# Peptides against a protein of PDB entry 4Y8H: the designs that were tried, part 93

Target 1, 196 residues: chain A of PDB entry 4Y8H
Amino acid sequence: TSIMAVTFKDGVILGADSRTTTGAYIANRVTDKLTRVHDKIWCCRSGSAADTQAIADIVQYHLELYTSQYGTPSTETAASVFKELCYENKDNLTAGIIVAGYDDKNKGEVYTIPLGGSVHKLPYAIAGSGSTFIYGYCDKNFRENMSKEETVDFIKHSLSQAIKWDGSSGGVIRMVVLTAAGVERLIFYPDEYEQL

## One batch from the design tools (peptide; made by RFdiffusion4, then SolubleMPNN)

Design b2_p25_6_s3 (from b2_p25_6, 15 letters changed)
Fold by OpenDDE base, seed 4:
Structure b2_p25_6_s3 (fold): chain B 196 residues (1-196), chain A 25 residues (1-25)
Amino acid sequence: as target 1 above (196 residues)
Amino acid sequence: MIAESEEKKEERKKWAEKKKKELDK
């Protein structure tokens, strides 16, 4: 898996490859690793498909209840819910999660929750087996307050590089853009990103 | 991302449902 979330001028963009593996074999080429937990709060999932799907399902429900009682949750609140689940169940879960969200007050925010259930707020985060190949690239090329287009390109190039080197990453590159304007889904196919 | 057995998937689904029920209390 190669996943990332990047804050930019107008919000945040999540990105992910789509490969699911079973051992050494590709099980699914088009897995959606970007999961909605609230209108403008999403997560990137790595590790166990079953574990992360369960976690996301719980969080989504939690945030629905939260919304009904207190109004729209902050991204930080969502991250805290993820953190609690991952930390309290760390011995039984294989989950690396990036939480990203947008609201008018805080704009785009990114929280990474690696194995163990710690939480780290960052301007951008990368995770998954493919991330190890692109730390240098991302550090060199990330800039704060990029445009939407610049951020899309940054993510596309980053994930493309990760996919090139990580056998557990591949398929399509999916993105979710979270801004004041709403939610936008993007998809990029190998024919495009392999040329980068 | 790693896909697991149907058994594990079912186990995790049950776990999720349990956790959601706890939130309803």
Scores: peptide ipSAE 0.677, ipTM 0.957, DockQ to the pose 0.909
Fold by OpenDDE base, seed 2:
Structure b2_p25_6_s3 (fold): chain B 196 residues (1-196), chain A 25 residues (1-25)
Amino acid sequence: as target 1 above (196 residues)
Amino acid sequence: MIAESEEKKEERKKWAEKKKKELDK
């Protein structure tokens, strides 16, 4: 898996490859690792498909209840819910989660929750087996307050590089853009990103 | 991302449902 989320001028963009493996084999080429937990709060999932799906399902429900009682939750609140689940069940879960969201007050925010259930707020985060190959690239090329287009390109290039080197990453590159204007889903196919 | 067995998938679904029920209390 190669996943990342990047804050930018107008919000945040999540990105992910779509490969799912079973052992050393590719099980699915089109898995959606970007999961909605609220209107403008999404997550990137890494690790066990079943574990992360369950976690996201719980969080989504939690945030629905929260919304009915208190109004729209912050991204930080969502990250906290993820953190609690991951930390309290760390012995039984294999989950790496990046939480990203947008709201008018805080704009785009990114929280990474690695194995163990710690939480870290960052301007951008990368995770998954493919991330090990792109730390240098991302560090060199990330800039704060990029445009949407610059951020899309940054993510596309980053994930493309990760996919080139990580056998556990591949398929399509999916992105979700979260801004004041709404939610936009993007998809890029191998024929395009392999040429980068 | 690692694909899991159907058994594990079902187990995790049950776990999720349990956790959601706890939130309703």
Scores: peptide ipSAE 0.671, ipTM 0.956, DockQ to the pose 0.870
Fold by OpenDDE base, seed 1:
Structure b2_p25_6_s3 (fold): chain B 196 residues (1-196), chain A 25 residues (1-25)
Amino acid sequence: as target 1 above (196 residues)
Amino acid sequence: MIAESEEKKEERKKWAEKKKKELDK
């Protein structure tokens, strides 16, 4: 898996590959690793498909209840719920999560929750087996307050590089853009990003 | 992303449902 989330001038963009593996074998099935937990709060998932799907399902339900009682939750609140689940159940879960969201007060925010259930707020985050290959690239090329187009290109190039080196990453690159204007889903196919 | 057995999937699904019920309290 190769996943990332990047804050930019107008919000935040999440990105992910789609490859699914089973043990030593690469499965033909693809997975949508970008999961909605609230209108403008999404997450990137890495590790166990079953574990991360369960966690995201619980969080989505939690945030629905929260909304009914207190109004729209912040991204920080969502990250806190993820953290609690991942930390309290760390002995039985294999889950790496990046939480990203947008609201008018805090703008775009990114929280990374690696194995173990710690939480870290960052301007951008990368995770998954493919992330090890692109730390240097991302550090050199990330800039704060990029445009939407610059951020899309940054993510596309980053994930493309990760996929080139990581046999456990591949398929399509999916992105979700979260801004004041709404939610936008993007998809890029191998024939396009392999040429970068 | 690692795909698991149907048994594990079912186990995690049950776990999630249990946790969701706890939130309703």
Scores: peptide ipSAE 0.685, ipTM 0.958, DockQ to the pose 0.820
Fold by OpenDDE base, seed 5:
Structure b2_p25_6_s3 (fold): chain B 196 residues (1-196), chain A 25 residues (1-25)
Amino acid sequence: as target 1 above (196 residues)
Amino acid sequence: MIAESEEKKEERKKWAEKKKKELDK
């Protein structure tokens, strides 16, 4: 898996590959690793498909209840819910989560929750087995307050590089753009990103 | 992303449902 989320001028963009594996083998299926937990709060998932799907399902329900009682939750609140689940159940879960969201007050925010269940707020985050190959690239090329187009390109190039070197990553590159204007889903195919 | 067995998937699904019910209390 190669996943990332990047804050930019107008909000935040999440990105992910789609390859699934079973043990050491590539499964003949793809997974949408970008999962909605609220209107403008999404997450990137890595690790166990079952574990991360369960976590996201719980969080989504939690945030629905929260919204009905208190109004729209912040991205930080969502990250906290993820953190509690991941930390309290860390012995039974294999989950790496990046939480990203947008609201008018805080704009785009990114929280990364690695396997241990800690939480870290960052301008951008990368995770998954493919992330190890692109720390240098991302550090060199990330800039704050990029445009949407610049950010899309940054993510596309980053994930493309990760996929090149990580056998556990591949398929399509999906993105979700969260801004004041709404939610936009993007998809890029191998013929597009392999040539970068 | 690691695809799990059907058994594992079912276990996690049940776990999630349990956790959601706990939130309703």
Scores: peptide ipSAE 0.678, ipTM 0.957, DockQ to the pose 0.790

Design b2_p25_6_s4 (from b2_p25_6, 15 letters changed)
Fold by OpenDDE base, seed 5:
Structure b2_p25_6_s4 (fold): chain B 196 residues (1-196), chain A 25 residues (1-25)
Amino acid sequence: as target 1 above (196 residues)
Amino acid sequence: MRAESEEKKKEREEFAKKLKEELDK
């Protein structure tokens, strides 16, 4: 898996590959690793599909309940819920989560929750088995307050490199753009990103 | 990302139930 989330001028963009593995083999199944937990709060998932799906489902439920009682939760609140679930169940979970969201007050925010259940707020985050190959690239090329187009290109190039070197990453690159204007879903196919 | 088997699906559902109960406390 190769996943990332990047804050930019107008909000935040999440990106992920779609490769699924079964044991040591690549499965034909395509996995959507970008998961909605609230209108403009999403997460990137890595590790166990089962574990991370369970966590995301519970968070979504909690945030829906929260909204009905208190109004729209902040991205930080969502990250806190993820953190608590991951930390309290760390012995039974294989989960790497990046939480990203947008609201008018805080704009785009990114929180990374690695194995163990810690939480870290960052301008951008990368995770998954493919991330190890692109730390240098991302550090060199990330800039604050990029445009949407620049950020899409940054993520596309980053994930392309990760996929190139990580056998557990591949398929399509999916992105979700969260801004004041709404939610936009993007998809890029191998014939496009392999040429980068 | 590792695919979910039928066995893991069952385990996930049970785990999710427990997590939901914990969250509602």
Scores: peptide ipSAE 0.193, ipTM 0.689, DockQ to the pose 0.670
Fold by OpenDDE base, seed 3:
Structure b2_p25_6_s4 (fold): chain B 196 residues (1-196), chain A 25 residues (1-25)
Amino acid sequence: as target 1 above (196 residues)
Amino acid sequence: MRAESEEKKKEREEFAKKLKEELDK
């Protein structure tokens, strides 16, 4: 898996590959690793599909309850719920999660939750088995307050490189753009990003 | 990302159900 989330001028963009693996084999299955937990709060998932889906389902439910009682939760609140679940169940979960969201007060925010259940707020985050190949590239090329188009290109190039070197990554590149204007889903196919 | 078996899917759903019930307390 190769996943990332990047804050930019107008909000935040999440990105992910879609490859699914079964043991040592590549499964003929495409997985959507970008998961909605609230209208403008999403997450990137890596590791166990079962574990991360369970966590995301619980968070989504929690945030629905939260909304009914207190109104729209912040991205930080969502990240806190993820963190708590990952920390309390660390012995039974294999989950790497990036939480990203947008609201008018805080704009785009990114929180990374690695194995162990810590939480780190960052301007951008990368995770998954493919991320190890692109730390250098991302560090060199990330800029704060990029445009939407610049950010899409940054993510596309980054994930393309990750996929190139990580056998556990591949398929399509999906993105979710979260801004004041709403939610936008993007998809890029191998014929496009492999040429980068 | 590792694929989920039907067995694991069922276990996950049961676990999630239990946790949701706890949250409703």
Scores: peptide ipSAE 0.190, ipTM 0.692, DockQ to the pose 0.728
Fold by OpenDDE base, seed 2:
Structure b2_p25_6_s4 (fold): chain B 196 residues (1-196), chain A 25 residues (1-25)
Amino acid sequence: as target 1 above (196 residues)
Amino acid sequence: MRAESEEKKKEREEFAKKLKEELDK
């Protein structure tokens, strides 16, 4: 898996590959690793599809309940719920989660929750087995307050590089753009990103 | 990402139920 989330001028963009593995083998099935937990709060998932889906389902439920009682939750609140679940169940979970969201007050925010259940707020985050190949690239090329287009390109190039080297990453590159304007889903196919 | 088997799906659902109960406390 190769996943990332990047804050930019107008919000945040999440990105992910879609490859699914079964043990040591590549499955023909693709996975949508970008998961909605609230209107403008999403997460990137890595590790166990089952574990991360369970966590996301619970967070979504919690945030729905939260919304009904207190209004729209912040991204930080969502990240906190993820953290608690991952930390309290760390012995039974294999989950790497990046939480990203947008709201008018805080704009785009990214929280990474690695194995163990710690939480780290970052301007951008990368995770998954493919991330090991692109730390240098991302560090060199990330800039704060990029445009939407620049950010899409940054993510596309980053994930493309990760996919080139990580056998556990591949398929399509999906993105979710979260801004004041709303939610936008993007998809890029191998024929496009492999040539980058 | 590792695929979810049918068995794991059931386990996930059961686990989710448990987690839901914990959050509702």
Scores: peptide ipSAE 0.177, ipTM 0.677, DockQ to the pose 0.667
Fold by OpenDDE base, seed 1:
Parts: structure tokens; sequence; C-alpha cells
Structure b2_p25_6_s4 (fold): chain B 196 residues (1-196), chain A 25 residues (1-25)
């Protein structure tokens, strides 16, 4: 898996590959690793599909309940719920999660929750087996307050590089753009990003 | 990302119940 989330001038963009693995084999199945937990709060998932789906389902439920009682939750609130679940169950979980969201007050925010259940707020985050191959590239090319187009290109190039080196990453590149204007889904196919 | 087997699906469902109980505390 190769996943990332990047804050930019107008909000935040999440990105992920779609490859599924079964043991030592690459499955033909495509997995959507970008998961909605609230209107403008999403997460990237890596590791166990089952474990991370369970966590995301519970967070979504919690945020729905939260909304009914207190109004729209902040991205920080969502991240805290993820953190609590991952930390308290760390001995039984194989999960790497990036939480990203947008609201008018805080703009785009990114929280990374690696194995162990710690939480870190960052301008951008990368995770998954493919991320090890692109730390240098991302550090060199990331800039704060990029445009939407610049950020899409940054993510596309980053994940393309990760996929080239990581046998556990591949398929399509999916993105979710979160801004004041709303939510936008993007998809890029191998024939396009392999040429980068 | 590792695919979900039928066994893992059952485990996930059980785990989700436990997680929900923890969150609701």
Amino acid sequence: as target 1 above (196 residues)
Amino acid sequence: MRAESEEKKKEREEFAKKLKEELDK
C-alpha cells in the first residue's frame, strides 16, 4: 500500500493506490483505501483491510452520534477517536491510518496514526509499504500552500514512484479533494501515471 | 493492503462490537 494526505492552500487531498495482496500473492481485487468517516473528514488505510475497515466503521458511527449532539466534529476530534481505538487495541491491530479533513475554521488538516496508536499532526503524511521509497522525494518536493493542481501533481508523482518500487502497491491512484467547495473524487490509471 | 478472508470478516465483526463498547464508555 501507498497512501498519503497533503494540506494545500484551499484544503487537503488524500491519495492511495488500490492493490490488494493475499499473503505472497497479488490479488486481482481492487481495494478503495480512501474511506469517508464524515462529510469532509476522510482517512487513508494501510495494513489489514479487515482491521482498518472495522476502525473506520466505528469512527463513522461515533462521528454521526457526535454530530447529532454537538454539531460537525473537527478533524482533530476524528483523529482523537482513531487514536483511541488504535492505541487501546494496538496489540491486536495491524493498522496504519492517515486522517484528513477540512473545515472553515481550521482549513485542511492531516493527522497520521502509525502502528502503536500515536497521533501526529503534520502538513502532509505518507504511509504504507510504498512510503519508504518516497520519503526523500516528498521531502524535496513538498511545499506549503500549493494550488490544487500542484498538489494533485505532487501526489500523483509521489504515488507513482512508490508503486514503481513497491510490489505491494499498484492499480489505480485514487484521490479525494476536501475544500470549502465540497468533496471531489479523482482517479488515475496505470497507463497515465506509469509514464511520469 | 491484505485482502479480507471469511475468517477475518468474522474476526472483524467481533472486534467491531468490542470497539463500539469501548467507545461508548
Scores: peptide ipSAE 0.186, ipTM 0.700, DockQ to the pose 0.648

Design b2_p25_7_s1 (from b2_p25_7, 13 letters changed)
Fold by OpenDDE base, seed 1:
Structure b2_p25_7_s1 (fold): chain B 196 residues (1-196), chain A 25 residues (1-25)
Amino acid sequence: as target 1 above (196 residues)
Amino acid sequence: MRAVSEEEKEKRKEFKEKLIEELEK
């Protein structure tokens, strides 16, 4: 898995590959690793599909209840719920999660929750088995307050590099753009990003 | 990301119940 989320001028963009693996084998299955937990709060998931899906389901449920009582939750609130679940169950789950969201007050925000259940707020985050190959690239090429197009290109190039080296990453690159304007879904196919 | 086995699907249900209980505390 190669996942990332990047804050930019107008909000935040999440990106992910779609490859599914079963141990040493690549499964003929495309997994959507970008998961909605609220209208403009999404997460990137890595590790156990079952574990992370369960966590995401509970967070989504919790945020729905939260909304009914208090209104739209902040991205920080969502990250806190993820953190609590991941930390309390750290010995029994394999989950690497990036939480990203947009609201008018806080704009785009990214929170990374690695194994162990800590939480870190960052301008951008990368995770998954493919992330180890692109720390250098991302550090070199990330800039704050990029345009949407620049950010899409940054994510596309980053994930392309991760996929190139990580056998557990591949398929299509999916992105979700969260801004004041709404939610936009993007998809890029191998024929496009392999040429980068 | 690792695919979900049938066993994991069942564990997921149990795990979700546990998670709900934790949030309700």
Scores: peptide ipSAE 0.143, ipTM 0.738, DockQ to the pose 0.620
Fold by OpenDDE base, seed 2:
Structure b2_p25_7_s1 (fold): chain B 196 residues (1-196), chain A 25 residues (1-25)
Amino acid sequence: as target 1 above (196 residues)
Amino acid sequence: MRAVSEEEKEKRKEFKEKLIEELEK
């Protein structure tokens, strides 16, 4: 898996590959690793599909209840719920999650929750087995307050590089753009990003 | 990301129930 979320001028963009593995083998199946937990709060998932799906489902449910009682939750609140679940169940979970969201007050925010259930707020985050191959690239090329287009390109190039080197990453590159204007889903196919 | 087996799907259901209980505390 190669996943990342990047804050930019107008919000935040999440990105992920779609490859699914079974043990050490690549499955002939794609997974949407970008998961909605609220209108403009999404997450990137890595690790166990079952574990991360369960966590995301619970968070989504919790945030729905939260909304009905208190109004729209902040991204930080969502990250806190993820963190609590991951930390309290760390012995039984294999989950690496990046939480990203947009709201008018805080704009785009990214929270990474690695194995163990810690939480870290960052301007951008990368995770998954493919991330190890692109730390240098991302560090060199990330800039704060990029445009949407620059950010899409940054993510596309980053994930493309990760996929080139990580056998556990591949398929399509999906992105979700969260801004004041709404939610936009993007998809890029191998024929496009492999040429980068 | 590892694919979900049938066993894992069942595990997920049980785990979700547990998680719900924890959140409702």
Scores: peptide ipSAE 0.167, ipTM 0.696, DockQ to the pose 0.664
Fold by OpenDDE base, seed 3:
Structure b2_p25_7_s1 (fold): chain B 196 residues (1-196), chain A 25 residues (1-25)
Amino acid sequence: as target 1 above (196 residues)
Amino acid sequence: MRAVSEEEKEKRKEFKEKLIEELEK
């Protein structure tokens, strides 16, 4: 898996590959690793598909209840819920999660929750087995307050490099753009990003 | 990301129930 989330001028963009693995095998199944937990709060998932899906489902449910009582939750609140679940169940979970969201007050925010259930707020985050190959690239090429187009390109190039070297990553690159204007889904196929 | 087996699907159901209980405290 290769996943990332990047804050930019107008909000935040999440990105992920779609490859699924089973043991030593690469499955032909495509997995959607970008998961909605609220209108403009999403997460990137790595690790166990079952574990991370369960966590995301519960967070989504919790945030729905939260909304009914208190109004729209902040991205930080969502990250806190993820953190709590991951930390309290760390002995039974294989879960790496990046939480990203947009609201008018805080704009785009990214929170990374690695194995163990810590939480870190960052301008951008990368995770998954493919991330090990692109730390240097991302560090050199990330800039604050990029345009949407620049950020899409940054994510596309980053994930392309990760996929190139990580056998557990591949398939399509999915992105979700979260801004004041709403939610936009993007998809890029191997024929395009493999040439980058 | 690892594919989900039938066993893991059942595990997920049980885990979700546990998580719901934890959040409702």
Scores: peptide ipSAE 0.151, ipTM 0.687, DockQ to the pose 0.633
Fold by OpenDDE base, seed 5:
Structure b2_p25_7_s1 (fold): chain B 196 residues (1-196), chain A 25 residues (1-25)
Amino acid sequence: as target 1 above (196 residues)
Amino acid sequence: MRAVSEEEKEKRKEFKEKLIEELEK
């Protein structure tokens, strides 16, 4: 898996590959690793599909209940819920999660929750087995307050490199753009990103 | 991302119930 989330001028963009593995083999199934937990709060998932799906489902349910009682939750609140679930169950979970969201007050925010259940707020985050190959690239090329187009390109190039070197990553590159204007899903196919 | 086995699918329901309980504390 190769996943990332990047804050930019107008909000935040999440990105992920779609490859699914079974042990040492590549599964025929394509996985959507970008998961909605609220209108403008999403997450990137890595590790166990079952574990991360369960966590995301519970968070989504909790945030729906929260919204009905208290109004729209902040991205930080969502990250806190993820953190609590991951930390309290760390001995029984294989879950790496990046939480990203947008609201008018805080704009785009990114929280990474690695194995163990810690939480870290960052301007951008990368995770998954493919992330090890792109730390240097991301550090050199990330800039704050990029445009949407610049950020899409940054993520596309980053994930392309991760996929190139990580056998556990591949398929399509999916992105979700969260801004004041709404939510936008993007998809890029191998024929495009492999040439980068 | 590791695919879900049939065994893991069976455990998912129980795990979700546990997680809900934890959030309701």
Scores: peptide ipSAE 0.159, ipTM 0.740, DockQ to the pose 0.638

Design b2_p25_7_s2 (from b2_p25_7, 7 letters changed)
Fold by OpenDDE base, seed 4:
Structure b2_p25_7_s2 (fold): chain B 196 residues (1-196), chain A 25 residues (1-25)
Amino acid sequence: as target 1 above (196 residues)
Amino acid sequence: MIAESEEVKKEREEWKEKKIEELEE
C-alpha cells in the first residue's frame, strides 16, 4: 500500500493506490483505500483490509452520533476516535491510518496514526509499505499552500514513485479532494502515472 | 492492503458490531 494526505491552500487531498494482496501474493484485486467517515473527513487505510474497514465503520458511526448531539466534528476529534480504537486494540489490529479533513475554521488537516495508535498532526503524511521509498522525494517536493493542481501532481508523482518500487502497491491512484467547495473524487490509471 | 480469510473477516465484523453496540449504550 501507498497512501498519503497533503494539506494545501484550499484544503486537503488524500491519495492511495488500490492493490490488494493475499498473504505473500499479489492478488488481482483492487481496494478503495480512501474511506469516508464524515462529509469532509476521510481516511487512508493501510494494513489489514478487514481491520481498517472495521475501524473506519466504527468511526463513521461514532461521528454520526457525535454530529447528532454536538454538530459537525473537527478533524482532530475524528483523529482522536481513530487513535483510541487503534491504541486500545493495538494487539489485535494491523492498521495504519491517515485521517484528513476540512472545515472552515481549521482548513485542511492531516493526522497520521501508525501501528500502536499514536497520533501525529502533520502538514502532510505518507504511509504504507510504499511510503518508505518516497520519504526523500516528498520531503524535497512538498510545499505548503500549494494549489489544487500542484497538490494533485505532487501526490500523483509521489504515489507513482512508490508504486514503481513497492510490489505491494499498484493499480489505480485514487484521490479525494476536500475543500470548502465540497468533495471531489479523482482516479488515475497506470497508463498515465507510469509515464511520470 | 492485505485481504484476510473469511474467518478473519467474520471476526472483525463481530468485533465491529460489539463496538457499535457499546456506542449506542
Scores: peptide ipSAE 0.630, ipTM 0.952, DockQ to the pose 0.809
Fold by OpenDDE base, seed 1:
Structure b2_p25_7_s2 (fold): chain B 196 residues (1-196), chain A 25 residues (1-25)
Amino acid sequence: as target 1 above (196 residues)
Amino acid sequence: MIAESEEVKKEREEWKEKKIEELEE
C-alpha cells in the first residue's frame, strides 16, 4: 500500500493505490483505500483490510452519533476516535491510518495514526509499505499552500514513485479532494502515471 | 493492503459489532 494526504491552499487531498495482497501473492483485487467517515472527513487505510475497514466503520458510526448530538465533528475529533480505537486494540490490529478532513474553521487537516495508535498532526503524511521509498521525494517536493493542480501532481508523482519500488502497491491511483466546494473523486490509471 | 482469511474477517466483524454496541450504551 501507498497512501498519503496533503493539505493545500483550498483544503486537503487524499491519495492511495489500489493493490491488495494475500500473503505472498499479489491479488488481482482492487481495494478502495480511501474511506469516508463523514461528509468531509476521510481516511487512508493501510495494513489489514479487515482491521482497517472495521475501524473505519466504527468511527463512521461514532461520528454519526456525534453529529446527532453536537453537530459536524472536527477532523481532530475524528482522529481522536481513530486513535482511541487503534491504541486500545493495538495488540489485535494491524492498521495504519491517515485521517484527513476539511472544515471552514480549520481548513484542511491531516492526522497520521501509525501502528501502535499514536497520533500526529502534519501538513502532509505518507504511509504504507510504499511510503518508505518516497520520504525523500516528498520532503523535497512538498510545498505549503499549493494549488489543487499542483497538489494533485505532487500526489500523483509521489505515489507513482512508490508504486515503482513497492511490489505491494499498484493498480489505479485514487484521490479525494476535500474543499469548501465539496468532495471530488479522481482516478488515474497506470498508463498515465507510469509515464511520469 | 492485506486481505485476510474468512475467519479473520468474521472475527473482525464481530469485534466491530461489539464496539458499536458499546457506543450505544
Scores: peptide ipSAE 0.630, ipTM 0.951, DockQ to the pose 0.826; fails the geometry check
Fold by OpenDDE base, seed 3:
Structure b2_p25_7_s2 (fold): chain B 196 residues (1-196), chain A 25 residues (1-25)
Amino acid sequence: as target 1 above (196 residues)
Amino acid sequence: MIAESEEVKKEREEWKEKKIEELEE
């Protein structure tokens, strides 16, 4: 898996590959690793498909209950719920999560929750087996307050490089753009990103 | 991302349901 989330001028963009492997580490399925937990709060998932899906479902329900009682949750609140689940069940779960969201007060925010259930707020985050190949690239090329187009290109190039070197990553690149204007889903196919 | 066996999927689903029930209390 190669996943990332990047804050930019107008909000935040999540990105992910789609390759899913079995215990034999053979790619045999395409999975949408970008999961909605609230209108403008999404997550990137890595690790066990079953574990991360269960976690995301619980968080989604939690945030629905929260909304009914207190109104729209912040991205930080969502990250806290993820963190608690991952930390309290760390012995039973294999889950790496990047939480990203947008609201008018805090704008785009990114929280990374690696194995073990710690939480870290960052201007951008990368995770998954493919992320090890792109730390240098991302560090050199990330800039704060990029445009939407610049950020899409940054994510596309980053994930393309990750996929190139990580056999556990591949398929399509999906993105979700979260801004004041709403939610936009993007998809890029190998014919496009392999040439980068 | 790793796809789990059907047995594991079932276990995780049951776990999820339990956690959701706890939230409804």
Scores: peptide ipSAE 0.633, ipTM 0.952, DockQ to the pose 0.771
Fold by OpenDDE base, seed 5:
Structure b2_p25_7_s2 (fold): chain B 196 residues (1-196), chain A 25 residues (1-25)
Amino acid sequence: as target 1 above (196 residues)
Amino acid sequence: MIAESEEVKKEREEWKEKKIEELEE
């Protein structure tokens, strides 16, 4: 898996590959690793498909209850719910999560929750087995307050590089753009990003 | 992303249901 989330001028963009593996084998299955937990709060998932989907489903339900009682939750609140689940169940879960969201007050925010259930707020985050190959690239090329187009290109190039070197990553590159204007889903196919 | 066995999937679904029930209390 190669996943990332990047804050930019107008909000935040999440990105992910789609490859699913069964042990050492690549499964003939595509997974959408970008998962909605609230209107403008999404997450990137790595690790166990079953574990991360269960966590996301629980968080989604939690945030629905929260909304009915208190109004729209902040991205930080969502990250806290993820953190509690991951930390309290760290002995029986394999889950790496990046939480990203947008609201008018805080704009785009990114929280990374690695194995173990710690939480870290960052301007951008990368995770998954492919992330190890692109730390240098991302550090060199990330800039604060990029445009939407610049951020899409940054994520596309980053994940393309990760996929080149990580056998556990591949398929399509999906993105979710969260801004004041709404939610936008993007998809890029191998014929495009492999040429980068 | 690792796809789990059917047994593990079932266990996770049961775990999820339990956690959701706890939220409803």
Scores: peptide ipSAE 0.619, ipTM 0.950, DockQ to the pose 0.829

